# Peptides against a protein of PDB entry 3MAZ: the designs that were tried, part 54

Target 1, 99 residues: chain A of PDB entry 3MAZ
Amino acid sequence: VLNPMPACFYTVSRKEATEMLQKNPSLGNMILRPGSDSRNYSITIRQEIDIPRIKHYKVMSVGQNYTIELEKPVTLPNLFSVIDYFVKETRGNLRPFIC
Target 2, 99 residues: chain A of PDB entry 3MAZ as posed
Amino acid sequence: VLNPMPACFYTVSRKEATEMLQKNPSLGNMILRPGSDSRNYSITIRQEIDIPRIKHYKVMSVGQNYTIELEKPVTLPNLFSVIDYFVKETRGNLRPFIA

## One batch from the design tools (peptide; made by RFdiffusion4, then SolubleMPNN)

Design b2_p19_2_s3 (from b2_p19_2, 5 letters changed)
Fold by OpenDDE base, seed 1:
Structure b2_p19_2_s3 (fold): chain B 99 residues (1-99), chain A 19 residues (1-19)
Amino acid sequence: as target 1 above (99 residues)
Amino acid sequence: MRLMPEGVPTSGDYSNSYA
């Protein structure tokens, strides 16, 4: 059964994602976007700890799961869990961008 | 907490579909 995409998913490029996050920081700071191919994705964040910093992370489809390419890779069962991971791991600092 | 360093950058592909 197909599930809908997370609310912060947008079919945008890295550049467009960056612009979206910079334009409306109050709407969130994390975007899920298409990756290198139809099965992979990327996460773009604009985290403001000391100063605004833009970073990108690969979310690779591996079998029926997804692996976030971090220093210590994290494998999760679906894209919703991927978003949840970013939110929880940062204690809410990262929030899905809702345009 | 802060996330670890970013992985390999990607520009994004508009041809991607739901998974």
Scores: peptide ipSAE 0.059, ipTM 0.673, DockQ to the pose 0.105
Fold by OpenDDE base, seed 4:
Order: C-alpha cells, then sequence, then structure tokens
Structure b2_p19_2_s3 (fold): chain B 99 residues (1-99), chain A 19 residues (1-19)
C-alpha cells in the first residue's frame, strides 16, 4: 500500500514522461516520477516560453525530507510541497499533469 | 540558483544525465 502521492505522480520512465507531456500539453506540463534509486524521484517539465523545452530535476530523499537538486538546493518536508514549490516559483507557469 | 519567477529554471536540469 502506497501513501497518497501528488496527482502528477506516475510510474513512468523519463522517455514516457516526455512523451506524455508532448502528447497532451493541455493537461499540464509537470510530472513527478520514480528516480533511478528507491525513495528518490525526478521531475520532468515541458515549458513553452520561447520554444518547447524539456527539463529534468532530481528530487532526493534526505532523511524525512526531500531536496530538489538545484545549484542552491531546496529542502522541503514532503512531495506535495515539492510540487507546490515548482508551481509557486514559476508563478503558475508549471502545472501538474493531470491525466 | 532556483527557478525564476517568470518560469525559467536557472539550474538543476540534468537532461544530459542517464537517469
Amino acid sequence: as target 1 above (99 residues)
Amino acid sequence: MRLMPEGVPTSGDYSNSYA
């Protein structure tokens, strides 16, 4: 039994996430997915500012928290907060992919 | 660095990584 996860979490690969975002951009542009190691995750985004750009971010499980691997890492208490961070920091440009 | 308010990520992208 898995605890509740953010709505944009999907058990998909990097390639599959990219294809999902490209195929249905109206459903959102951000996916949370399993990372290469257990309890780690990745965020895949597709932003259309000038041209469509696919980016991937590591979300590392650190103790009871999660750290977004940025030049200046951001540590948050749960995965819901991680998603909220991406939404707020982009002023709504990023939206969770809801399929 | 972090994501910019305009929605542009300034760092952290690992698109060239295996994972």
Scores: peptide ipSAE 0.073, ipTM 0.707, DockQ to the pose 0.105
Fold by OpenDDE base, seed 5:
Structure b2_p19_2_s3 (fold): chain B 99 residues (1-99), chain A 19 residues (1-19)
Amino acid sequence: as target 1 above (99 residues)
Amino acid sequence: MRLMPEGVPTSGDYSNSYA
């Protein structure tokens, strides 16, 4: 039995994620995708504050938790919490991409 | 601290790295 994944998780490459966000910005601006290694993930965002900017963040599996690799790393218990963190810390500017 | 494109919280961006 597989555990559910966040709604903004897609099995896509960095390039595909970027294209998805650029094509339909009204559907959201944040995608969770597989990382380069098993059990690791990446977050791709298209944040439009001054101009549209594409950025990528590593989400590393550490035991049963996940660490967002930032200057000050943040460790959370599951991927849903990871998505929530990005939404909360941007005060809703980042929204999960739902299609 | 609010997560901003050029802020400290987003310094972990790896746009110039493959992944």
Scores: peptide ipSAE 0.171, ipTM 0.743, DockQ to the pose 0.104
Fold by OpenDDE base, seed 2:
Structure b2_p19_2_s3 (fold): chain B 99 residues (1-99), chain A 19 residues (1-19)
Amino acid sequence: as target 1 above (99 residues)
Amino acid sequence: MRLMPEGVPTSGDYSNSYA
C-alpha cells in the first residue's frame, strides 16, 4: 500500500506540469510528478526571480529513502521531507502547487 | 543544494534530459 502523497503530487507529464504552473502561478510553483520509473519522481518548478524559469529535478527512490539528484545529492526519508527541503532551502521561494 | 543569492537552485536541473 502507498502512503499518502504530498498535496503537490500530480500524475502528470513534464509538459502538463509546466502548463499547470504557468496557468496558475498564484497556487504555487512546485509540483511532484512520476518519474521515468515506477518508484522514481521528478520535481518541476517555475520561479519568477528575473524571468520565468522552468526546471526539473530527479527524485530517486533508494531503498526506503529518496535522493534528490543535485550536484551534491541529498537523501531524505520520505517525499514530504523532499518537498520541505525545497521550501526551506529556497527560504520559501518555492511553494507546493495546490489545486 | 547550490542556490543563487536570490534563493534559486543552481544545480541538478535535468531540463535537457527526458523525464
Scores: peptide ipSAE 0.180, ipTM 0.753, DockQ to the pose 0.086

Design b2_p19_2_s4 (from b2_p19_2 with K2S D6E H14Y T17S)
Fold by OpenDDE base, seed 5:
Structure b2_p19_2_s4 (fold): chain B 99 residues (1-99), chain A 19 residues (1-19)
Amino acid sequence: as target 1 above (99 residues)
Amino acid sequence: MSLMPEGVPTSGDYTNSYA
């Protein structure tokens, strides 16, 4: 049994995610993708505050939760909450990439 | 708002962020 994944989840590499965001910025600026193993993930964003900047964040599976590797780690119950956190924390600047 | 990036390695891809 598989739980649904956030709409901005794509089985792409770091490079592919970067290219997707650069090619179609109007579709969103945040992608969730597979990490180094089956239970870890990465978030790739492309923010345009001063200049376009690509950044990647670790989302580690910890038990039944997920921890976003930040200066001050944030643990959330599911990947949907992870996406919501990025949207809320940036006051809407980050939006899930929907193609 | 200030998020600190921490890259997660993806198989066969080790590119760094662009700033």
Scores: peptide ipSAE 0.031, ipTM 0.637, DockQ to the pose 0.068
Fold by OpenDDE base, seed 1:
Structure b2_p19_2_s4 (fold): chain B 99 residues (1-99), chain A 19 residues (1-19)
Amino acid sequence: as target 1 above (99 residues)
Amino acid sequence: MSLMPEGVPTSGDYTNSYA
């Protein structure tokens, strides 16, 4: 049985994700979206620490796990854990975009 | 490992798009 996708998953492009986050920042600042490859994904964030900054992260499917492409990569067992990682590691600064 | 701007840096932005 497959789990549903995280609530912040949308079948949108890089450009569309950026526009969504810019238009409604009160709904969250993190989107999970399809990657260019079959089982890969991308995360787009709009983080406002000093000024609004857009960043994109690769989430690569590796076997049964997922690796976030950081300078020091992080491997997690599922996409829910990936979202949780972004939330917790930013102490809640990043929140899933829900609409 | 921090994802904040002052934390661990990413591998850089890429031009990935849907489809």
Scores: peptide ipSAE 0.055, ipTM 0.702, DockQ to the pose 0.100
Fold by OpenDDE base, seed 2:
Parts: C-alpha cells; structure tokens; sequence
Structure b2_p19_2_s4 (fold): chain B 99 residues (1-99), chain A 19 residues (1-19)
C-alpha cells in the first residue's frame, strides 16, 4: 500500500527515460531515475511549451534531504516533495510519467 | 525558481529540441 518511491520512479538510464517520454507523451513528461552515485537521483523531463525540450536535473541526497541542483539550489525533505516542486513550479506543465 | 524554458539555469544537461 505504501509507496516508498514516487510513481514516476523507474530504474532506467538517461537514454531509456528519454525514449519513454518521447514514445508516450500522454502518460506524463517527468521521470525520476537513479543517479550515477548511490542515493542520488536524476529527473528527466520533456516540456513542450514552444518546442519539445529534454532536460536532466541532478537530485542529490544531502543528509536526510534532497537538493535539486538549480542555479539557486532547492532542498526538500523527500522525493515526493521533489516531484511536487517540479509540478508546482511549472504550474502543472510537468506531470509524473505513469506507465 | 522557475523551471520554464525561460527560467533559472540549472546544472543539469539540456537538449533544446528534437524532431
């Protein structure tokens, strides 16, 4: 019943995440995936505001929290909050990819 | 901070388009 990871988390590579988002854009446009180091993650998004754009963000585990590596980094208490941040900051343009 | 294309730059990788 309890999901320890967000529904848009997949154990996929950067390339695979990109392909997933491109193949089924109706299912969402944001994927959380494992990073290159343990306990770190990456967010892959496909925004389609003007033209399709793929971006990858680092989500670094820092103590008990997670920091999104932006120009001005944002630290959040859990990965669910990380996903929520991306949704809210884009006013719903980004939605978790649910396969 | 804004995550729109015109938003704040990040340290992440960026692909500006695909066909």
Amino acid sequence: as target 1 above (99 residues)
Amino acid sequence: MSLMPEGVPTSGDYTNSYA
Scores: peptide ipSAE 0.053, ipTM 0.631, DockQ to the pose 0.106
Fold by OpenDDE base, seed 4:
Structure b2_p19_2_s4 (fold): chain B 99 residues (1-99), chain A 19 residues (1-19)
Amino acid sequence: as target 1 above (99 residues)
Amino acid sequence: MSLMPEGVPTSGDYTNSYA
């Protein structure tokens, strides 16, 4: 079955996303959630490299693509590619939160 | 590689979480 959204997408707030990741770290450490605008999104992550750290990233719809707002922005063709980018860039440290 | 967040208001914000 094809899903229109990545498996780690949840219709939750910034606060709720943080709580989800803190409560069940074994289920993953990255979620995709709605942004302030209807066609924009945010990524919330919880990395445990030295100590647990929660970070949030903006994912902006730009035309038919999506741009991750980083110091050096990255533009990708779809949200699945956005999730893949976070996984690959961290060499698997980040994993989609599957609830 | 570590990601560098940027943008207002959320991408530059983070918190330390303790189990």
Scores: peptide ipSAE 0.046, ipTM 0.622, DockQ to the pose 0.065

Design b2_p19_3_s1 (from b2_p19_3, 12 letters changed)
Fold by OpenDDE base, seed 2:
Structure b2_p19_3_s1 (fold): chain B 99 residues (1-99), chain A 19 residues (1-19)
Amino acid sequence: as target 1 above (99 residues)
Amino acid sequence: KKELLEIEKELDKSDLEST
C-alpha cells in the first residue's frame, strides 16, 4: 500500500501539466508532478493575475522532508504541507488542481 | 489588479526536463 499523495499529484510531464491547467482553469491552478530525479517533485502553477503565467518550482527531497526551491528555500515535513504552503502563501490564489 | 506576492514573483526553478 502506497502512502497517500496530495490530490493534485499527477504523473504527468511539465508539458502535460501546463496543458491540463490551461484547459481547465476552473479545476484549480496548481499541479504536483514527478521531478526529473527519483524522489524529487515539481510544482506547476498557472496564475491569471494580469496575464496568464506558468511557473514551475522544484521540490527536493531532503532527508525525510521536502524543500521548495525558492530564493529563500522553505523546508516542510511532507508534500501535503508543500501544497498547503503554496495555498496559504498566495492567500488562496493557488488552488490544487482536482479533476 | 492585486500586487503579486513574494512567491508569485519567483522565477521558475526548473527541473532537468526543462533544461
Scores: peptide ipSAE 0.130, ipTM 0.662, DockQ to the pose 0.357
Fold by OpenDDE base, seed 5:
Structure b2_p19_3_s1 (fold): chain B 99 residues (1-99), chain A 19 residues (1-19)
Amino acid sequence: as target 1 above (99 residues)
Amino acid sequence: KKELLEIEKELDKSDLEST
């Protein structure tokens, strides 16, 4: 049993997440989904600036925190903070997908 | 054409394909 998860969390595959974002871009462009490990996750985003671009990021459970695997890793206390990070750092360009 | 913010460029280049 999992504790409350961010609204944009869906138990979907990489492919399904991509399709969801492509089908209804007005509902948001960021999805949190299960990773290969039960305690890890992945973030899938779809940005449309010049052309549609799909990106995937690993969110690794590290101790009691979560680390977004980037060139310069970012560690946050919970998954809600992870979502908030993507939203704030992109000045709202990324928004959680809410269906 | 909208230009990517510096942070967005960072996210783009740091894309580590997830599972």
Scores: peptide ipSAE 0.109, ipTM 0.648, DockQ to the pose 0.596; fails the geometry check
Fold by OpenDDE base, seed 1:
Structure b2_p19_3_s1 (fold): chain B 99 residues (1-99), chain A 19 residues (1-19)
Amino acid sequence: as target 1 above (99 residues)
Amino acid sequence: KKELLEIEKELDKSDLEST
């Protein structure tokens, strides 16, 4: 059984993710994508707080959980929780990119 | 400019050259 992935997951490169977010900012500003290693992922965001800024974060598979590589790492049980974390903590500023 | 939330400040510091 293959579990579903978050709606904002796309099999795209860092460059492609950046272009997607820049082209259609109204569709969301956060993308989950494959990392360089199997079972690892990356988050690409485009926030417009002062000026548009593209940033990337590593999401590492650790056991049965996932750790977001922040200054203070956050470990969550699944990728849906990872997306939820970014949405809730930013009070909705970050929204999953839905194409 | 808009005041940053604590999490947003952390996100700013945590940006990496992710693949």
Scores: peptide ipSAE 0.437, ipTM 0.832, DockQ to the pose 0.641
Fold by OpenDDE base, seed 3:
Structure b2_p19_3_s1 (fold): chain B 99 residues (1-99), chain A 19 residues (1-19)
Amino acid sequence: as target 1 above (99 residues)
Amino acid sequence: KKELLEIEKELDKSDLEST
């Protein structure tokens, strides 16, 4: 039995994730999806502060942890913590997409 | 209008290799 994934995880492409966020912004603005390798992931967000902005972040598996590819990288113990980080640091502006 | 937080101003590294 595999451990559960964050609720905003979907096996979708970059394009599909973008379309999901654009179509139903009320459901959230952050999606976790598979990266280029099975061990890595990507985060796609759609923020609408002044104008809609789509951004993608690499979440790289490093040992038993995960590192978010930011200007100043952040390493966390699991994917749930990765999602929590984005929510917390943006003071709730980013919310996991729940479909 | 809302202002971007410091974290939101950080440069991101796009996952161009991702499908």
Scores: peptide ipSAE 0.127, ipTM 0.668, DockQ to the pose 0.432

Design b2_p19_3_s2 (from b2_p19_3, 11 letters changed)
Fold by OpenDDE base, seed 3:
Structure b2_p19_3_s2 (fold): chain B 99 residues (1-99), chain A 19 residues (1-19)
Amino acid sequence: as target 1 above (99 residues)
Amino acid sequence: MEELRKIEEELDKSDLSST
């Protein structure tokens, strides 16, 4: 049994992720992408609260879980939960980019 | 409103765009 990756996961670079979000903001504003090391990931978001802002975060694989590298780290059981965290905490402001 | 403000602040502080 193979678990799929979140719909907003793309094998793209930081630069490409930024371009994707800027080009089609109506498709969502959050992308999950490969990190610098295998089994680690990065999140790129484009929030438009006051002005458009591109931000990046690290998602580190720790054992069987994943830790979002925030000021106060958040550890979750899988990548789907990681995406859910961003959506939930921002009350829907962040939405997975569906291309 | 307050809860949203808190998370936005957290995300801003943890942003790696300048790293």
Scores: peptide ipSAE 0.571, ipTM 0.882, DockQ to the pose 0.564
Fold by OpenDDE base, seed 2:
Structure b2_p19_3_s2 (fold): chain B 99 residues (1-99), chain A 19 residues (1-19)
Amino acid sequence: as target 1 above (99 residues)
Amino acid sequence: MEELRKIEEELDKSDLSST
C-alpha cells in the first residue's frame, strides 16, 4: 500500500510554487515540492508577518525518516509529520496550500 | 509568544532564498 503524499505536495518548481502561493494566499501558504534529488523535497512558504516573504527549506531523506534542514535539524518519520511540524510550531501561521 | 519568536527566527536563518 502506497502512502499518499501530503495535500500540499505539488510537482512544481521553486518558481511555480512561489507563483501559486502569491496568486492564492487564501488557500494556504506552504507547499511541499520535489527537491533536486528524487528522494528529497523542498518546502516553500509565503508568510505575511510584516511584509510578504517567500522562503525555502530543504527536507532531506535520512534513512526512513525526513530531516527538515533548519538551524537545529528536525527529524520526523514521514512527510505528514513534516507538514504538521511547520503548522504546529508556527501555531497555524503556516497552513498547507490546498488547491 | 516566545516559542513563536524562536521558530520565526529559525525559519529566517534557514531560508534558502539567497542560495
Scores: peptide ipSAE 0.562, ipTM 0.881, DockQ to the pose 0.536
Fold by OpenDDE base, seed 1:
Structure b2_p19_3_s2 (fold): chain B 99 residues (1-99), chain A 19 residues (1-19)
Amino acid sequence: as target 1 above (99 residues)
Amino acid sequence: MEELRKIEEELDKSDLSST
């Protein structure tokens, strides 16, 4: 059966997502979670390029697509593509958190 | 790499905690 959501999706708060990523860095560094309202979502990442940094992004539901709220917004057809975008654009630096 | 640097800069600028 096809998963309706990416494997790194968890019904957690911003705080909980941060704690998950800090506690188990080896399991991945990117979490998709419910947004503050409606059908929107948020991405929480933990990168260790120079020092550990926690960052958050909005993923807005727009029609049948999703827009990642970056300085230059990126619109994609589904949440799997959203995760793929972060993985590919960072050349693997970001990896979905698999608990 | 320059392209990777640009992506990192983009992610930094768009971070909700930095606004």
Scores: peptide ipSAE 0.570, ipTM 0.885, DockQ to the pose 0.503; fails the geometry check
Fold by OpenDDE base, seed 4:
Structure b2_p19_3_s2 (fold): chain B 99 residues (1-99), chain A 19 residues (1-19)
Amino acid sequence: as target 1 above (99 residues)
Amino acid sequence: MEELRKIEEELDKSDLSST
């Protein structure tokens, strides 16, 4: 059984995700997308703190959990929790891209 | 705002844009 994916998940490439975020910043600034290989994912964000910046992160499937590849890795039980982590930790600066 | 600073720094260091 395939569980539903977060609303900000799109089957797009790194380049396409970047373009989506740049074209419609009012719709959100965070996209979850397929990783380059296997059952992994990537997060693309567009933050406007000083100037607009596009950044990418890896989300690795580890067993039944997911690990956000940060300097200090964070392991969570599902992709919804991964999205929640980014939103919560940035106190709302990051918001899922919803179109 | 200390925790916010920490997460922003973490995101900077872990960015894969140059990879």
Scores: peptide ipSAE 0.580, ipTM 0.888, DockQ to the pose 0.534

Design b2_p19_3_s3 (from b2_p19_3, 10 letters changed)
Fold by OpenDDE base, seed 1:
Structure b2_p19_3_s3 (fold): chain B 99 residues (1-99), chain A 19 residues (1-19)
Amino acid sequence: as target 1 above (99 residues)
Amino acid sequence: MEELREIEERLEKSDLEST
């Protein structure tokens, strides 16, 4: 079974992700990237509600699921659902970075 | 849209500065 990664997944560092989003905001404002630990990931977003703001979220692998480290953690079945959560929660304000 | 603003603000406040 082939389990591809979300389209906005890039093997980039925290710094590189930030630069990507700042340089090409028209391509999207959300990136999924490797975390500092194995099997964990991070989400980097650039929201521009009032002023541009870069934020980072931990996505921890828990069993076969993933937990988004928020003040009130959210656990989802796969990384696609993680991306979907951010998109739907913000009613489309956040969109996966595609290049 | 107030509801959207509140939701987005909530996400911002919940940021844990991941690496």
Scores: peptide ipSAE 0.111, ipTM 0.702, DockQ to the pose 0.713; fails the geometry check
Fold by OpenDDE base, seed 3:
Structure b2_p19_3_s3 (fold): chain B 99 residues (1-99), chain A 19 residues (1-19)
Amino acid sequence: as target 1 above (99 residues)
Amino acid sequence: MEELREIEERLEKSDLEST
């Protein structure tokens, strides 16, 4: 059984993700992509509060859960929850990139 | 309720752990 991935997941590199977000900011500002290791992922965001700012976060696979590498790490049960966390934590400022 | 700037600032600090 294949489990679905979040809609904002794309098999792209860090560079490609950055370009996607810069080119079409109206489609969202958050992308989930493969990490350097097969079971890890990365989140790339582009926020425009004052000026455009690109940031990248590690999402590490830990057992059956995922840990977002933040100053205060957050562990969640699946990738959908990871996306939800970023949306809720920013009160909707971050939105999944839907192409 | 939190101001947007305060929320973004929290993410800014957390980005220190990112790549």
Scores: peptide ipSAE 0.075, ipTM 0.650, DockQ to the pose 0.505
Fold by OpenDDE base, seed 5:
Structure b2_p19_3_s3 (fold): chain B 99 residues (1-99), chain A 19 residues (1-19)
Amino acid sequence: as target 1 above (99 residues)
Amino acid sequence: MEELREIEERLEKSDLEST
């Protein structure tokens, strides 16, 4: 049984996520997707500050929490908090992709 | 704007190109 996931979670590949964000930028610029490992995830973003840039981040399952692999790692209690972190830290520049 | 840009740049520099 799959527990509720953030609205921007999609069971898509790295390539598919990139295409989704490029095709409909008005729907958001951040996607959560399955990682290479069963309990891990990846965040794909597309920012258009100067030029369009695609970036990917690891979200690692650690015990009952999740760690965003940044220069200074951030550990949060659930995936909803992970999404919230990206939104809040970028002051709304990043928004979950809602299709 | 400057503070926002700094944060965004930090995220960009931390890109791990996760598959």
Scores: peptide ipSAE 0.094, ipTM 0.677, DockQ to the pose 0.700
Fold by OpenDDE base, seed 4:
Structure b2_p19_3_s3 (fold): chain B 99 residues (1-99), chain A 19 residues (1-19)
Amino acid sequence: as target 1 above (99 residues)
Amino acid sequence: MEELREIEERLEKSDLEST
């Protein structure tokens, strides 16, 4: 059974994700996309604190969980939790990109 | 605002390049 994906998931490349975020910043600033390997994903964000900055994070599938590749890795039970983590940890600065 | 700035700085340091 395939579980539903977060609303900010798009089957796009790193470059395309960057372009989407730059083109329509009012729609959100975080995209979940396929990683280079099957079962893995990447998060592309466009944070605008002082100036716009694009960053990319690896989300690795480990067993039935997902690990966000950070200096101090964070493991969560599903992709919805991954998105929620980014939203909460930035106190709402990051918001899922929704068309 | 200070709290947000601190969080953003932390995320910047923790950023890992993805493909």
Scores: peptide ipSAE 0.106, ipTM 0.698, DockQ to the pose 0.687; fails the geometry check

Design b2_p19_3_s4 (from b2_p19_3, 10 letters changed)
Fold by OpenDDE base, seed 4:
Structure b2_p19_3_s4 (fold): chain B 99 residues (1-99), chain A 19 residues (1-19)
Amino acid sequence: as target 1 above (99 residues)
Amino acid sequence: MEELREIEKRLEKSDLEST
């Protein structure tokens, strides 16, 4: 059974994700996309606090969980939790990109 | 706003390049 994906998931490349976020910043600033390897994903963000900054994070599938590759890795049970983590940790500054 | 700046600084240090 295939579980539903977060609304901000798009089958796009790193470059395409960056372009999407830059073109329509009012729609959100965080995209979940396929990683270079199957079962893995990447998060692309355009966080604007002082100036716009594009960053990319690896989300690695480990068993039935997902680990966000950070200086101090964070493991979560599903992709929805991954998105929620980014939203909460940035106090709402990051919001899923929704068309 | 100071909190957001601190968060940005933290995320900057934690950012890892992805493909």
Scores: peptide ipSAE 0.162, ipTM 0.734, DockQ to the pose 0.730; fails the geometry check
Fold by OpenDDE base, seed 2:
Structure b2_p19_3_s4 (fold): chain B 99 residues (1-99), chain A 19 residues (1-19)
Amino acid sequence: as target 1 above (99 residues)
Amino acid sequence: MEELREIEKRLEKSDLEST
């Protein structure tokens, strides 16, 4: 039995994630997906502030924690916290994609 | 609007390509 994952986690590729976000922006603008390696993940976002912009972030598994690869890396205890971080830091601009 | 610009700027500066 696998541990629960954030609702915005989908086993999709970078391209598929982009398409999902573009197709249904009302459902959210942030997707968590498998990274290029084993226990790593990626966050794909589609922010529509001035114009739609797609961005991808690495979420690296480090020990029992996860580090978001930002200019100043942020380490959090679980993937739920990772999602929460993106939501809070953008004051709600980013919202998990729920379909 | 100012808040949104700050957010965009922050994420633009910090984002890193990932596969």
Scores: peptide ipSAE 0.167, ipTM 0.732, DockQ to the pose 0.738; fails the geometry check
Fold by OpenDDE base, seed 3:
Structure b2_p19_3_s4 (fold): chain B 99 residues (1-99), chain A 19 residues (1-19)
Amino acid sequence: as target 1 above (99 residues)
Amino acid sequence: MEELREIEKRLEKSDLEST
């Protein structure tokens, strides 16, 4: 059984993700992508409050859960929850990039 | 209700750049 991935997941590099977000900001400002190690992922965001700011977050696979590497780590049950966390934490400022 | 700038600031301070 294959489980689906979040709509904003793309098999792209850090550089490609950055370019995608910069080129089409109207499509969203958050991308989930493969991490440097298998089973790990990264989140690339482009917030634009005053000026465009790109940030990258590490999402580590821990057992059957995922931990977002923040100053105060957050552990969630799946990648969909990870995306939801970023959306809710920013009160909707961050939205998944849908191409 | 929180100001957007304050919310974004919290997330930025907690950022740990990934590889």
Scores: peptide ipSAE 0.161, ipTM 0.731, DockQ to the pose 0.594; fails the geometry check
Fold by OpenDDE base, seed 1:
Structure b2_p19_3_s4 (fold): chain B 99 residues (1-99), chain A 19 residues (1-19)
Amino acid sequence: as target 1 above (99 residues)
Amino acid sequence: MEELREIEKRLEKSDLEST
């Protein structure tokens, strides 16, 4: 079984992700990247509601699921669902960065 | 339904500045 990664996944550092989003905002404003620990990931977003703001979220691997480290954690079955959560929660304001 | 601004504001407040 082939389990591809979400389209907005890039093997980039926190700094690189920030630069990507700042440089090409028209390509999207959300990136999934490797976390500092194995099997964990991070989400970097750039929201421009009033002023541009860069934010980072931990996505921790828990068993076969993933937990988004929010004030009130959210656990989802796969990384695609993690991306979907951010898109739907913001009613489309956040969109996966595609390049 | 909750306004978009409030939803986005909530996400911002929950940022853990993760690496």
Scores: peptide ipSAE 0.162, ipTM 0.727, DockQ to the pose 0.620

